# Ledger of designs, part 28: peptides against a protein of PDB entry 5KEZ

Target 1, 320 residues: chain A of PDB entry 5KEZ
Amino acid sequence: NVAIYNPFRPWWERYQPVSYKLCTRSGNEDEFRNMVTRCNNVGVRIYVDAVINHMCGNAVSAGTSSTCGSYFNPGSRDFPAVPYSGWDFNDGKCKTGSGDIENYNDATQVRDCRLTGLLDLALEKDYVRSKIAEYMNHLIDIGVAGFRLDASKHMWPGDIKAILDKLHNLNSNWFPAGSKPFIYQEVIDLGGEPIKSSDYFGNGRVTEFKYGAKLGTVIRKWNGEKMSYLKNWGEGWGFVPSDRALVFVDNHDNQRGHGAGGASILTFWDARLYKMAVGFMLAHPYGFTRVMSSYRWPRQFQNGNDVNDWVGPPNNNGVI

## One batch from the design tools (peptide; aimed at target 1 W12)

Design b2_p15_4_s4 (made by RFdiffusion4, then SolubleMPNN; from b2_p15_4, 7 letters changed)
Fold by OpenDDE base, seed 4:
Structure b2_p15_4_s4 (fold): chain B 320 residues (1-320), chain A 15 residues (1-15)
Amino acid sequence: as target 1 above (320 residues)
Amino acid sequence: GEPGPGILWRFNGEE
């Protein structure tokens, strides 16, 4: 991915890929293989946060400022390490003036335009699908158990399905023969927008963002909410079917509260309430649970915004 | 400049 130095190596640089090389701030491919092997050998499975909707930002300077030194040129859509070219992006498909998503009530924009400047891959193309599948299959062959698909809301479900159909079975060294990768898709569906979580049920589980939002409201006792109201927690609250839900109290994005609203989200900053929420989540049978492991950072609020929300995990001069 | 993650967290009566 792009190596960002201003701010200094933010966490979100990981979500600006320039190649599919397993060479990042966390280590090289050999180290990753070693980790996966060691984890699998003790029954700990690895799920990769797969960034397949886009490459890096269109405004990033061309060069070799990347975690593995790969050259890239956002301006010309040149990512030779893949390789991708201008034909592999949705520049011509997106009809907005900026090239970015401007209206989230327009599903076509949401899926065909750039997410805040991130170069949007043309996932309709078999070539692109195959390159992504190749990346994911490499990981599968290493021994990962599945994937979180980043920004799934911004990909057409059919395109995702096409990629998933190209995936290998899991590595038989650790998984039963014929096992398929575990897939969960990040889809932000809080209602009011045309793209629905249900659009993605066919591909795997989806993130249920209503879970953390509603649970936070209840535990915070907002709007007269009571914990007793959790009696029918899950589908009774309008959440997706349990077998399609991946649930969580917070994630790295909403933990930083950079959306409209979002104050209900509980985080480690409110330790007691957070523990209550996580405890409840783990105790309740609804959905597949994900526990957040985060960190403290030096928050600095200016005009209600944390100017240090970019700060990544504890690291040694950018190396984790 | 470099963009952030670009995730828009918007509530529809979720608070």
Scores: peptide ipSAE 0.031, ipTM 0.679, DockQ to the pose 0.034
OpenDDE base, seeds 1, 2, 3, 5: peptide ipSAE 0.029, 0.031, 0.029, 0.031; ipTM 0.708, 0.715, 0.689, 0.715; seeds 1, 2, 5 fail the geometry check

Design b2_p15_5 (made by RFdiffusion4)
Pose (drawn by RFdiffusion4):
Structure b2_p15_5 (pose): chain A 320 residues (1-320), chain P 15 residues (1-15)
Amino acid sequence: as target 1 above (320 residues)
Amino acid sequence: AAWAQWNAYKAMMAS
């Protein structure tokens, strides 16, 4: 991923890919393979956050400011370490004047245009689908059990299916024959938009962002909500079917208060209420549960938004 | 540039 130095090494630089080499601030390929093997050998599975909608920001300076030193040039669309060229991006397919996503009532541009200027991969091309699949198959054979598909709302459900069609079964040393990767797709669907999370049920589960937003408001006793109203918690509140939901109280993004749910999201900063919300979630049968494990940062709210929400993991001069 | 991108992301999320 791009090594971003202003601001200093933000957590979100990891969502701007430069190549598919397994080489990050978290470690190299040997350390990654070692982790996956050791965890599988004690029965704990690894799920990978797959960033496949885009490469890095179109305005990032060319050079080798990358976590493995790989060269890249966003202005010329050259990512030779993959390799990707200008033919591999949606510049010609997007119909907005800016080339970015401008209107979320237009389902097409949400898919074909650049998300906040991030170079949008042409996922309809077999070559691009093959390069992504090669990356995910490398991970599957190492032994990962599934994937979080980042920014799934900005990918066509069919393109996702075409990529998943190319995946191997899970490593037969650890998983039964015919096992398939666990897929959960990050789609923020609070209603009122043309894209529905149900559009993605053919590919795997989806993140249910309504879950934590509603639970936070209820536990905080905001907006007239009471815990007694949780008697019909689940699809009774308009959530996706339980067998398609990945649920959580907060995630790495919306724990910073700017996300789906804003200030209602309970986090470790609100430890007393947070424990209660996690407890309710873990006790209730709805959904497959994910628990957050975080790091502290110097929060500094100005106008209800944290100006330090970009700060990366604890580090000494960028070394985690 | 990274600042502008990040602010645009947050503005999108607020909308």

Design b2_p15_5_s1 (made by RFdiffusion4, then SolubleMPNN; from b2_p15_5, 10 letters changed)
Fold by OpenDDE base, seed 1:
Structure b2_p15_5_s1 (fold): chain B 320 residues (1-320), chain A 15 residues (1-15)
Amino acid sequence: as target 1 above (320 residues)
Amino acid sequence: AAQEQYQKYRDMLRK
């Protein structure tokens, strides 16, 4: 991915890929293989956060300032490490003046235009689908069990399906023959917008962002909410079907005071309430549960916003 | 709602 130095190596640089090489501040490919093997050998499965909707930001300077040293040129849409070129992006398909998503009530903009300047891949092209599938199949070969598909809301469900149809069965060294990768898709659907979580049910599970938002409200005792109201928690609260839901109390985005859920989201910063929420989530039979593991950073609030919400995880490999 | 969610990231990318 792109190496960002202002601010210094933020967490979100990981979501600006310039190649599909397994070479980041988290480690190299050999270290990753080692981890996957050791985890699989004790029954712990690995699911990769796959960033396949886009490449890096259009405003990033061209060069080799990346975690694996690969050259890239956002201005010319040149990513030779893949390789991608100007033919592989939706620049001509997006009809907004800026090239970015301007109206989230327009599903075509949401899917065909750039998310906050991130170069939007033309997932309708078989070439692009194949390059992504090759990346994911490499991971499957290493021994991962499945994927979180980042920014799925910004991809057409049919394009995702086309990619998934190219995936191999899981590695038979650890999984039964014929096993397929576990897929869950990040779709932010709090209502009120044209893109719905149900659009993606055919591809796998979907993140239910209403879960953390509503649970936070209840545990915080906002709006007269009571714990007893959680008796029919799940579908009874208007959430997606349990067998399609991936649920969580918080994620890396809304943990930082922005993103889906707003101020209701509980985090480790509110330790007692957070433990209550996580405990309830694990105890109540709804959806596939995910527990957050994060880190502390030096928060500095200005006008209600943490100006240090960019701070990345602890790192001791400053060479990359 | 989605637009507000990504505004923070837009600001980050412009730095």
Scores: peptide ipSAE 0.072, ipTM 0.805, DockQ to the pose 0.135
OpenDDE base, seeds 2, 3, 4, 5: peptide ipSAE 0.039, 0.063, 0.068, 0.040; ipTM 0.754, 0.805, 0.804, 0.748; seed 2 fails the geometry check

Design b2_p15_5_s2 (made by RFdiffusion4, then SolubleMPNN; from b2_p15_5, 10 letters changed)
Fold by OpenDDE base, seed 2:
Structure b2_p15_5_s2 (fold): chain B 320 residues (1-320), chain A 15 residues (1-15)
Amino acid sequence: as target 1 above (320 residues)
Amino acid sequence: AATEMYNKYREMLRK
């Protein structure tokens, strides 16, 4: 991924890929392979956050400022380490003036235009699908158990399906023969937009963002809500079917949220309420649960916004 | 160069 130095090595640089090399601040491929093996040997499975919707931001300077030193040029859409070129992006497909998503009520924009300037891959192309599948298959062959598909809302479900159809079975050294990778898709569906979580049920589980948002409201006792109202928690609250849901109290994004549903999100900053929420989640039989492991950072609020919400994990001068 | 922020949740909330 890109190496960003202003601000200094933010967490979100990881979501700006320039190659599919397993060479990042977390380590190299050999170290990753070693970790996967050690984890699998004790029954801990690895699920990779796969960033396959896009490459890095269009405004990032060209060069070799990346975690593995790979050259890239966002301006010319040149990512030779893959390789991708200008033919592999949706620049000509997106019809907005900025090239970015401007209207989330337009499903075509949401999927064909750039998410916050991130260069949008042309996932309709078999070449692009194959390059992504090769990346994911390499991980599968190493021994990962599945994937979080980042920014799934911004990909056509059919394109995702086409990629998934190219995937290998899981590594038989640790998984039963014929096992398929566990897939959960990050789709933010809080209602009111044309893209629905149900559009993605055919590909795997979907993140249920209503879960953390509503649970936070209840535990905070906002709007007179009570814990007793959680009796029918799950489908009874309008959430996706349990067998399609991946649930969580917070994630790295909404842990840094500052508006709308973001304000209701419970995090470790509110320790008591957070423990209540996580405990409830783990006890209640709905969805596949995910527990957050995060870190403290020096929050600095200006006009209601944390200007340090970019801060990544604890590190020593960029080395984790 | 201008820093590009990646926060899909905030992006969603800004609409």
Scores: peptide ipSAE 0.039, ipTM 0.748, DockQ to the pose 0.405; fails the geometry check
OpenDDE base, seeds 1, 3, 4, 5: peptide ipSAE 0.039, 0.038, 0.036, 0.034; ipTM 0.737, 0.757, 0.745, 0.739; seeds 1, 3, 4, 5 fail the geometry check

Design b2_p15_5_s3 (made by RFdiffusion4, then SolubleMPNN; from b2_p15_5, 9 letters changed)
Fold by OpenDDE base, seed 3:
Structure b2_p15_5_s3 (fold): chain B 320 residues (1-320), chain A 15 residues (1-15)
Amino acid sequence: as target 1 above (320 residues)
Amino acid sequence: AAQAQYNKYVERLRK
């Protein structure tokens, strides 16, 4: 991915890929293989956060400032380490003036335009699908158990399916023969927008963002909410079917969030309430649970926004 | 200028 130095090595640089090489702030491919092996040998499975919707930001300077040293040129859409070129992006499909998503009520914009300037891959192309599948299959062959598909909301479900159909079975050294990768898709659906979580049920589980939002209001006792109201927690609260839900109290994004719905999210900053929420989540049978492991950073709020929400985990001069 | 923050959740909330 791109190495960002302003601000200094933020967490979100990981979500700006310039190649599918396994060289990152966390280590190289050999170290990754070693980690996967050690984890699998003790029954701990690895699920990779796969960033396949986009490459890096369009405004990033061209060069070799990346975690694996690969050259890239966002301006010309040149990612030779893949390789991708201008033909592999949705620049011509996006009809907004900026090239970015401008209206989330327009499903076509959400899928075909750039997410916050991130160069949007043309996932309708078999070439692009194949390059992504090769990346994911490489990880499967290493021994990962599945994937979180980042920014799934911004990909057409059919394109995702086409990629998934190219995936290998899991590594038989640790998984039963014929096992398929576990897939959960990050889809932000809090209602009110045309893109729905149900659009993605056919590909695997989806993130249920209503879970953390609603649980937060209950635990915080907002609007007269009571714990007793959780009697029909899950589908009774309008959540997706349990067998399609990946649930969580918070994630890396919404623990840094602001605005409508953001304030209800419980995080480690509110330790007691957070423990209550996480404890409840783990005890309740609804959905597939995910527990967040985060870190403290020097928060500094200005006009309701944390200006330091970019801060990544503890590191040694950018190396984690 | 600093590169824009990647935050899909915040982005959604703004729209």
Scores: peptide ipSAE 0.038, ipTM 0.759, DockQ to the pose 0.455
OpenDDE base, seeds 1, 2, 4, 5: peptide ipSAE 0.038, 0.058, 0.036, 0.036; ipTM 0.748, 0.795, 0.745, 0.771; seed 2 fails the geometry check

Design b2_p15_5_s4 (made by RFdiffusion4, then SolubleMPNN; from b2_p15_5, 9 letters changed)
Fold by OpenDDE base, seed 3:
Structure b2_p15_5_s4 (fold): chain B 320 residues (1-320), chain A 15 residues (1-15)
Amino acid sequence: as target 1 above (320 residues)
Amino acid sequence: AAQEQYNRYREMLRK
């Protein structure tokens, strides 16, 4: 991914890929392989956050400022480490004046236009699908158990399916023969927009952002809500079917006031309430659960926004 | 409100 120095090595630089090489702030490919092996050997499975909707931002300067040193040129859509070129992006498909998503009520824009400047990959192309599949298959062969698909809302479900259909079975050294990778898709659906979580059920589980949002209001006792109202928690609250849901109290985005859920989201900053929410989530049978492991950072609120929400985990000069 | 927060997140990614 791109190496960002202003601000200094933010967490979100990880979501601006310039290659599919496994050399990042966390380590190189050999170290990753070693970690996966050690984890699998003790029954801990690894799921990779796969950024496959886009490459880096269109305004990032060309050069070799990346975690693996690979050259890239956003302006010309040149990512030779893949390789991608201008033919592999949706610039010509997006019809907005800016090239960015301008109307989230237009599903076509949401899928075909750039997400706030992030170069949007043409996932309709078999070449692009194959490059992504090769990346994911490399990880599968290393021994990962599955994937979080970042920004799935911005990809056509059929394109995702086409990629998934190219994937290998899981590594038989640790998984039963014929096992398929576990897939969960990040889709923000709180209602009111044309893209629905149900559009993605065919590909795997989806994130249920209503879960953390609603649970937060209940635990906080907002609007007179009571714990007893959780009697029909899950589908009874309008959530997706349990077998399609990946649930969580918070994630890295809404922990920082981004993403979906707003102020209701509980985080480790409110330790007692957070533990209550996480405890409830783990005890309740609805959905596939995900627990957040995070860190403290020096929050500085200005006009209601944390100006330090970019701060990544503790690091040594940018290296974790 | 949720969409606004989402957009802010993605704006950071653009930088």
Scores: peptide ipSAE 0.053, ipTM 0.793, DockQ to the pose 0.108
OpenDDE base, seeds 1, 2, 4, 5: peptide ipSAE 0.039, 0.039, 0.057, 0.048; ipTM 0.742, 0.744, 0.797, 0.792; seeds 1, 2, 4 fail the geometry check

Design b2_p15_6 (made by RFdiffusion4)
Pose (drawn by RFdiffusion4):
Structure b2_p15_6 (pose): chain A 320 residues (1-320), chain P 15 residues (1-15)
Amino acid sequence: as target 1 above (320 residues)
Amino acid sequence: SAATAQWNAYKASMH
């Protein structure tokens, strides 16, 4: 991923890919393989955060400011370490004047245009689907059990299916024959938009962002909500079917207060209420549960938004 | 910076 130095090494630089080499601030390929093997050998599975909708920001300076030293040039669309060229991006397919996503009532541009200027991969091309599949198959054979598909709302459900069609079964040393990767797609669907999370049920589960937003408001006793109203918690509140939901109280993004749910999202900063919300979630049968494990940062709210929400993991001069 | 501008645009889109 791009090594971003202003601001200093933000957590979200990891969502701007430069190549598919397994080489990050978290470690190299040997350390990754070692982790997956050791965890599988004690029965704990690894799920990978797959960033496949885009490469890095179009305005990032060319050079080798990358976590493995790989060269890249966003202006010329050259990512030779993959390799990707200008033919591999949606510049000619997007219809907005800016080339970015401008209107979320237009389902097409949400898919074909750049998300906040991030170079949008042409996922309809077999070559691009093959390069992504090669990356995910490398991970599957190492032994990962599934994937979080980042920014799934900005990918066509069919393009996702075409990529998944190319995946190996899970490593037969650890998983039964015919086992398929666990897929959960990050789609923020609070209603009122043309894209529905149900559009993605063919590919795997989806993140149910309504879950934590509603639970936070209820536990905080905001907006007239009471815990007694949780008697019919689940699809009774308009959530996706339980067998398609990946649920959580907070995630790495919206724990910073700017996300789906804003200030209502309970986090470790609100430890007393947070424990209660996690407890309710873990006790209730709805969904497959994910628990957040975080790091502290110097929060500094100005106008209800944290100006330090970009701060990366604890580090000494960028080394985690 | 460009990265900051991009990040601010991201947060704005979340609203």

Design b2_p15_6_s1 (made by RFdiffusion4, then SolubleMPNN; from b2_p15_6, 7 letters changed)
Fold by OpenDDE base, seed 4:
Structure b2_p15_6_s1 (fold): chain B 320 residues (1-320), chain A 15 residues (1-15)
Amino acid sequence: as target 1 above (320 residues)
Amino acid sequence: SWATDQLNKYRASLK
C-alpha cells in the first residue's frame, strides 16, 4: 500500500493498495506465512481484510513510496506491480462530475464511482477479477481461512461472486478437504439507501452495523431504551438473518466517533458500558461475533472531530 | 448518507 507520511503512517494507508504483494508495515510474505502457519497449528485462523474495490487515492503522488517499494502512478492509473492500467478502472463508467460518489442514493454511483477519491477498479472485467482472485488464492494457499471484503457496498454483488467463484478451496493441511473460505462483507446498511445488505447474502455473511448502533442506544439508555427490549434481539430488531450476520460492538471506523452508528457506538473509551455490550454480544446467539481489539491514542478534539483519528496501532517509527 | 460518508472518508484521506 501507499506509505503516507503526512500524517505519519496512518492506519488508513493500509486501505490504499498499490499492489497485491504481501509487504506491509507488519512484515514481509515469509513472515506472514510463518504467522499463518503458527496460528493454524494452534487452531487460530486468519481472515484477511481484502481491499479489492479500489487502489489508492487518485491524488497520491506517483512514485515508489509504498510499503513494498512498488512503483505506481495514480494519475495514469498505472499499477504495474499488478498490473493494472487505465483500462482496469471505472473512470469512464462513473458519470459524476468529480468522479467520486456524490449521491449515496444512486446505487450506480456508489458502485461505479470513486469512494472518496479511491481509484475504482472495473470489477466487471474478467481480467480484474482474475488478478484479485490470484491475490486471494495466494493467501488461501498460504493457509488463511477467509476474508473480510472491504467496501463491499461499493462492489456489485455479481462481481464479488465472480471473484469468489474463482477461489480455491482452503489449504487441506489445516482445513477439511473441500472447505471454502469464510467470507464476510463490509456493507454499511443502516437503512435509507438503495443498496441493501440482502444484496450480498449470496456471497457470504454481511456486517450488521445496526447491531452496534442499536445496542449502544440500549446500553446507554437513550430514547427510553431498556435492556428488556433486547428480548427479541436479532431479527426481531430488523437485523439481517442470524446466519448472514457478522456482528460487532464497534470497528476501527465507527470507533472514531463518526459514521455508522454515530455517537451511540460503544468503545473501550467507555469501558463499563463497552464491557456490558461485548458481554451481551458474546452471550447472545445472534450472528457471528467479532470482538474488537484496539488501542488508546492521543485524541484531540477540534470542532467535534478528533484530529488524531488517523493514529494507528502502537508502532516503532512506522513499523508495527 | 452523511453517516456513510463519514466512515468512508477515513479510507482515502490524504491530509
Scores: peptide ipSAE 0.070, ipTM 0.801, DockQ to the pose 0.125
OpenDDE base, seeds 1, 2, 3, 5: peptide ipSAE 0.047, 0.050, 0.038, 0.035; ipTM 0.768, 0.781, 0.765, 0.752; seed 3 fails the geometry check

Design b2_p15_6_s2 (made by RFdiffusion4, then SolubleMPNN; from b2_p15_6, 10 letters changed)
Fold by OpenDDE base, seed 4:
Structure b2_p15_6_s2 (fold): chain B 320 residues (1-320), chain A 15 residues (1-15)
Amino acid sequence: as target 1 above (320 residues)
Amino acid sequence: SWAEEQYKKYVESLK
């Protein structure tokens, strides 16, 4: 991915890929293989956060400032390490003046235009699908158990399906023959927008962002909410079917006050309430659970916004 | 998926 130095190596640089090389702040491919092997050998499975909707931001300077030194040129849509070119992006498909998503009530914009400047891959193209599948298959062959598909709302479900159809079975060294990768898709659906979580049920589980938002409200006792109201928690609260839901109390985005859930989201900053929420989540049978392991960062609020929300995990001069 | 099957088994074990 792009190496960002202003601010200094933010967490979100990870979500600006310039190649599919397994070479990042966390280590190289050999180290990753080693980690996956060691984890698998003790029953810990790895699920990769796969950034396949886009490459890096369109405004990032061209060059070799990347975690693996790969050259890239956002301006010309040149990512030779893949390789991708201008033919592999939705620049001509997006009809907005800016090239970015301008209206989230326009599903076409949401999927065909750039997410906050991130170069939007033309996932309708078999070439692009295949390159992504190759990346994911490489990971599968290494021994990962599945994937979180980042920014799934911004991809057409059919395109995702096409990629998934190209995926190998899991590595038989650790998984039964014929095992398929676990897929969960990040889809923010709190209602009010045309794209629905149900659009993605065919591909795998989806993130249920209503879960953390509503649970936070209840535990915080906002709006007169009571714990007893959780009696019909799950589908009874209008959430997606349990077998399609990946549930969580918070994620890295809404933990920082961005995106779905707003201020209702419970985080480790509210330790007691957070423990209650996580405990409840783990005790309740609804959905596939995800527990977040985060970190404390030096929050600095200016005009209601944390100017340090970019701070990534504890690191040694950029190396995690 | 493998994970789905494992999760299913786990959930069933809790009943």
Scores: peptide ipSAE 0.364, ipTM 0.869, DockQ to the pose 0.017
OpenDDE base, seeds 1, 2, 3, 5: peptide ipSAE 0.024, 0.023, 0.023, 0.018; ipTM 0.575, 0.611, 0.615, 0.499

Design b2_p15_6_s3 (made by RFdiffusion4, then SolubleMPNN; from b2_p15_6, 9 letters changed)
Fold by OpenDDE base, seed 2:
Structure b2_p15_6_s3 (fold): chain B 320 residues (1-320), chain A 15 residues (1-15)
Amino acid sequence: as target 1 above (320 residues)
Amino acid sequence: SWAEEQYKKYVASLK
């Protein structure tokens, strides 16, 4: 991915890829392989956050400022480490003046235009699908158990399926023969927009962002809500079917107030309430649960916004 | 989406 130095190595640089090399501030491929092996050997499975909707931001400077030193040029859409070129992006397909998503009520824009300037890959192309599949298959062959598909809302479900259809079975050294990768898709659906979580049920589980948002409101006792109202928690609250849901109290985005759910989201900063919410989530039989493991950072609020919301995990001069 | 727009500030900071 791109190496950003202003601010200094923010967490979100990880979501701006310039190659599919397993070479980041977390380590190299050999170290990753070693970690996967050690984890699998004790029954801990690895699920990779796969960023396949886009490459880095269109405004990032060209050069070799990347975690593995790979050259890239966003301006010319040149990512030779893949390789991608201008033919592999949706620049000509997106019809907005800016090239970015301008109207989230237009599903075509949401999927064909750039998410906040991130260069949007042409996932309709078999070449692009194959390059992504090769990346994911390499991970599968290493021994990962599945994937979180980042920004799935911004990809056509059919394109995702086409990629998934190219995937290998899981590594038989640790998984039963014929096992398929576990897939969960990040789709932000709080209602009111044309793209629905149900559009993606065919590909795997989906994130249920209503879960953390609503639970936070209840635990905080906002709007007169009570814990007793959680009696029919799950589908009874309008959430997706349990067998399609991946649920969580918070994630890295909304822990910083940037994800779906707003101020209702509970985090470790509110320790008492957070423990209540996480405990409830783990106890209640709805969805596949995900527990957040995060870190403290020096928050600095200005006009209600944390100016240090970019701060990544504890590191030594950028090395994690 | 409000959520996606919040991330815009990160990418915009690179410009």
Scores: peptide ipSAE 0.076, ipTM 0.804, DockQ to the pose 0.106
OpenDDE base, seeds 1, 3, 4, 5: peptide ipSAE 0.060, 0.064, 0.047, 0.038; ipTM 0.786, 0.796, 0.773, 0.770; seeds 3, 4 fail the geometry check

Design b2_p15_6_s4 (made by RFdiffusion4, then SolubleMPNN; from b2_p15_6, 10 letters changed)
Fold by OpenDDE base, seed 5:
Structure b2_p15_6_s4 (fold): chain B 320 residues (1-320), chain A 15 residues (1-15)
Amino acid sequence: as target 1 above (320 residues)
Amino acid sequence: SWAQEQYEKYRKSLK
């Protein structure tokens, strides 16, 4: 991915890829293989956060300022480490003046235009699908168990399916023969927008962001909400079917207070309430549960916003 | 909407 130095190595630089090389601040491919092997050997499975909707931002300077030194040129859509070129992006499909998403109520913009300047991959093209599949298959062959598909809301479900159809079975060294990768898709659906979580049920599980948002409101006793209302928690609250739901109290985005759920989201900063929420989640049968493990950062609120929400995990001058 | 505002704020953080 791109190396961002202003702010200094933010967490979100990870979501601006320039190649599919397993060479980042987290380590190199050999180290990753080693980790996956060690984890699998003790029954811990690895699920990769796969960024396949886009490459880096269009405004990033061309050069080799990346975690593995790969050259890239956003201006010319040149990513030779893949390789991608100008033919592999949705510039011609996006009909907005800026080339960015301008109206989130327009599903075609949400999927065909750039997400905040992030170069949008032409996932309709078999070439692009194949390059992504090769990346994911490489990970599968290493021994990962599945994937979180980042920014799934910005990809056409059919394109996702086409990629998934190219995937290998899981590595038989650790998984039963014929096992398929576990897929869960990040889709932010709190209502009010045309793209729905149900659009993606055919590809795998979907993140249910209503879960953390509503649970936070209840635990905080906001808006007159009562614990007794949780009697029909799950589908009774309008959530997706349990067998399609990936549920969580918080994630890395909404933990920073400006994602799906806003201030209602409970985090480790509110330790007691957070423990109550996590405990409830783990005790309740609805959905597939995910528990957050995070870190503290020096929060600095200005006008109600944490100006340090970019801060990544603990590091030594950029080295993790 | 509130949801849209939060979403946009989140996405801007990726710049």
Scores: peptide ipSAE 0.051, ipTM 0.771, DockQ to the pose 0.095
OpenDDE base, seeds 1, 2, 3, 4: peptide ipSAE 0.041, 0.029, 0.052, 0.067; ipTM 0.783, 0.736, 0.777, 0.780; seeds 3, 4 fail the geometry check

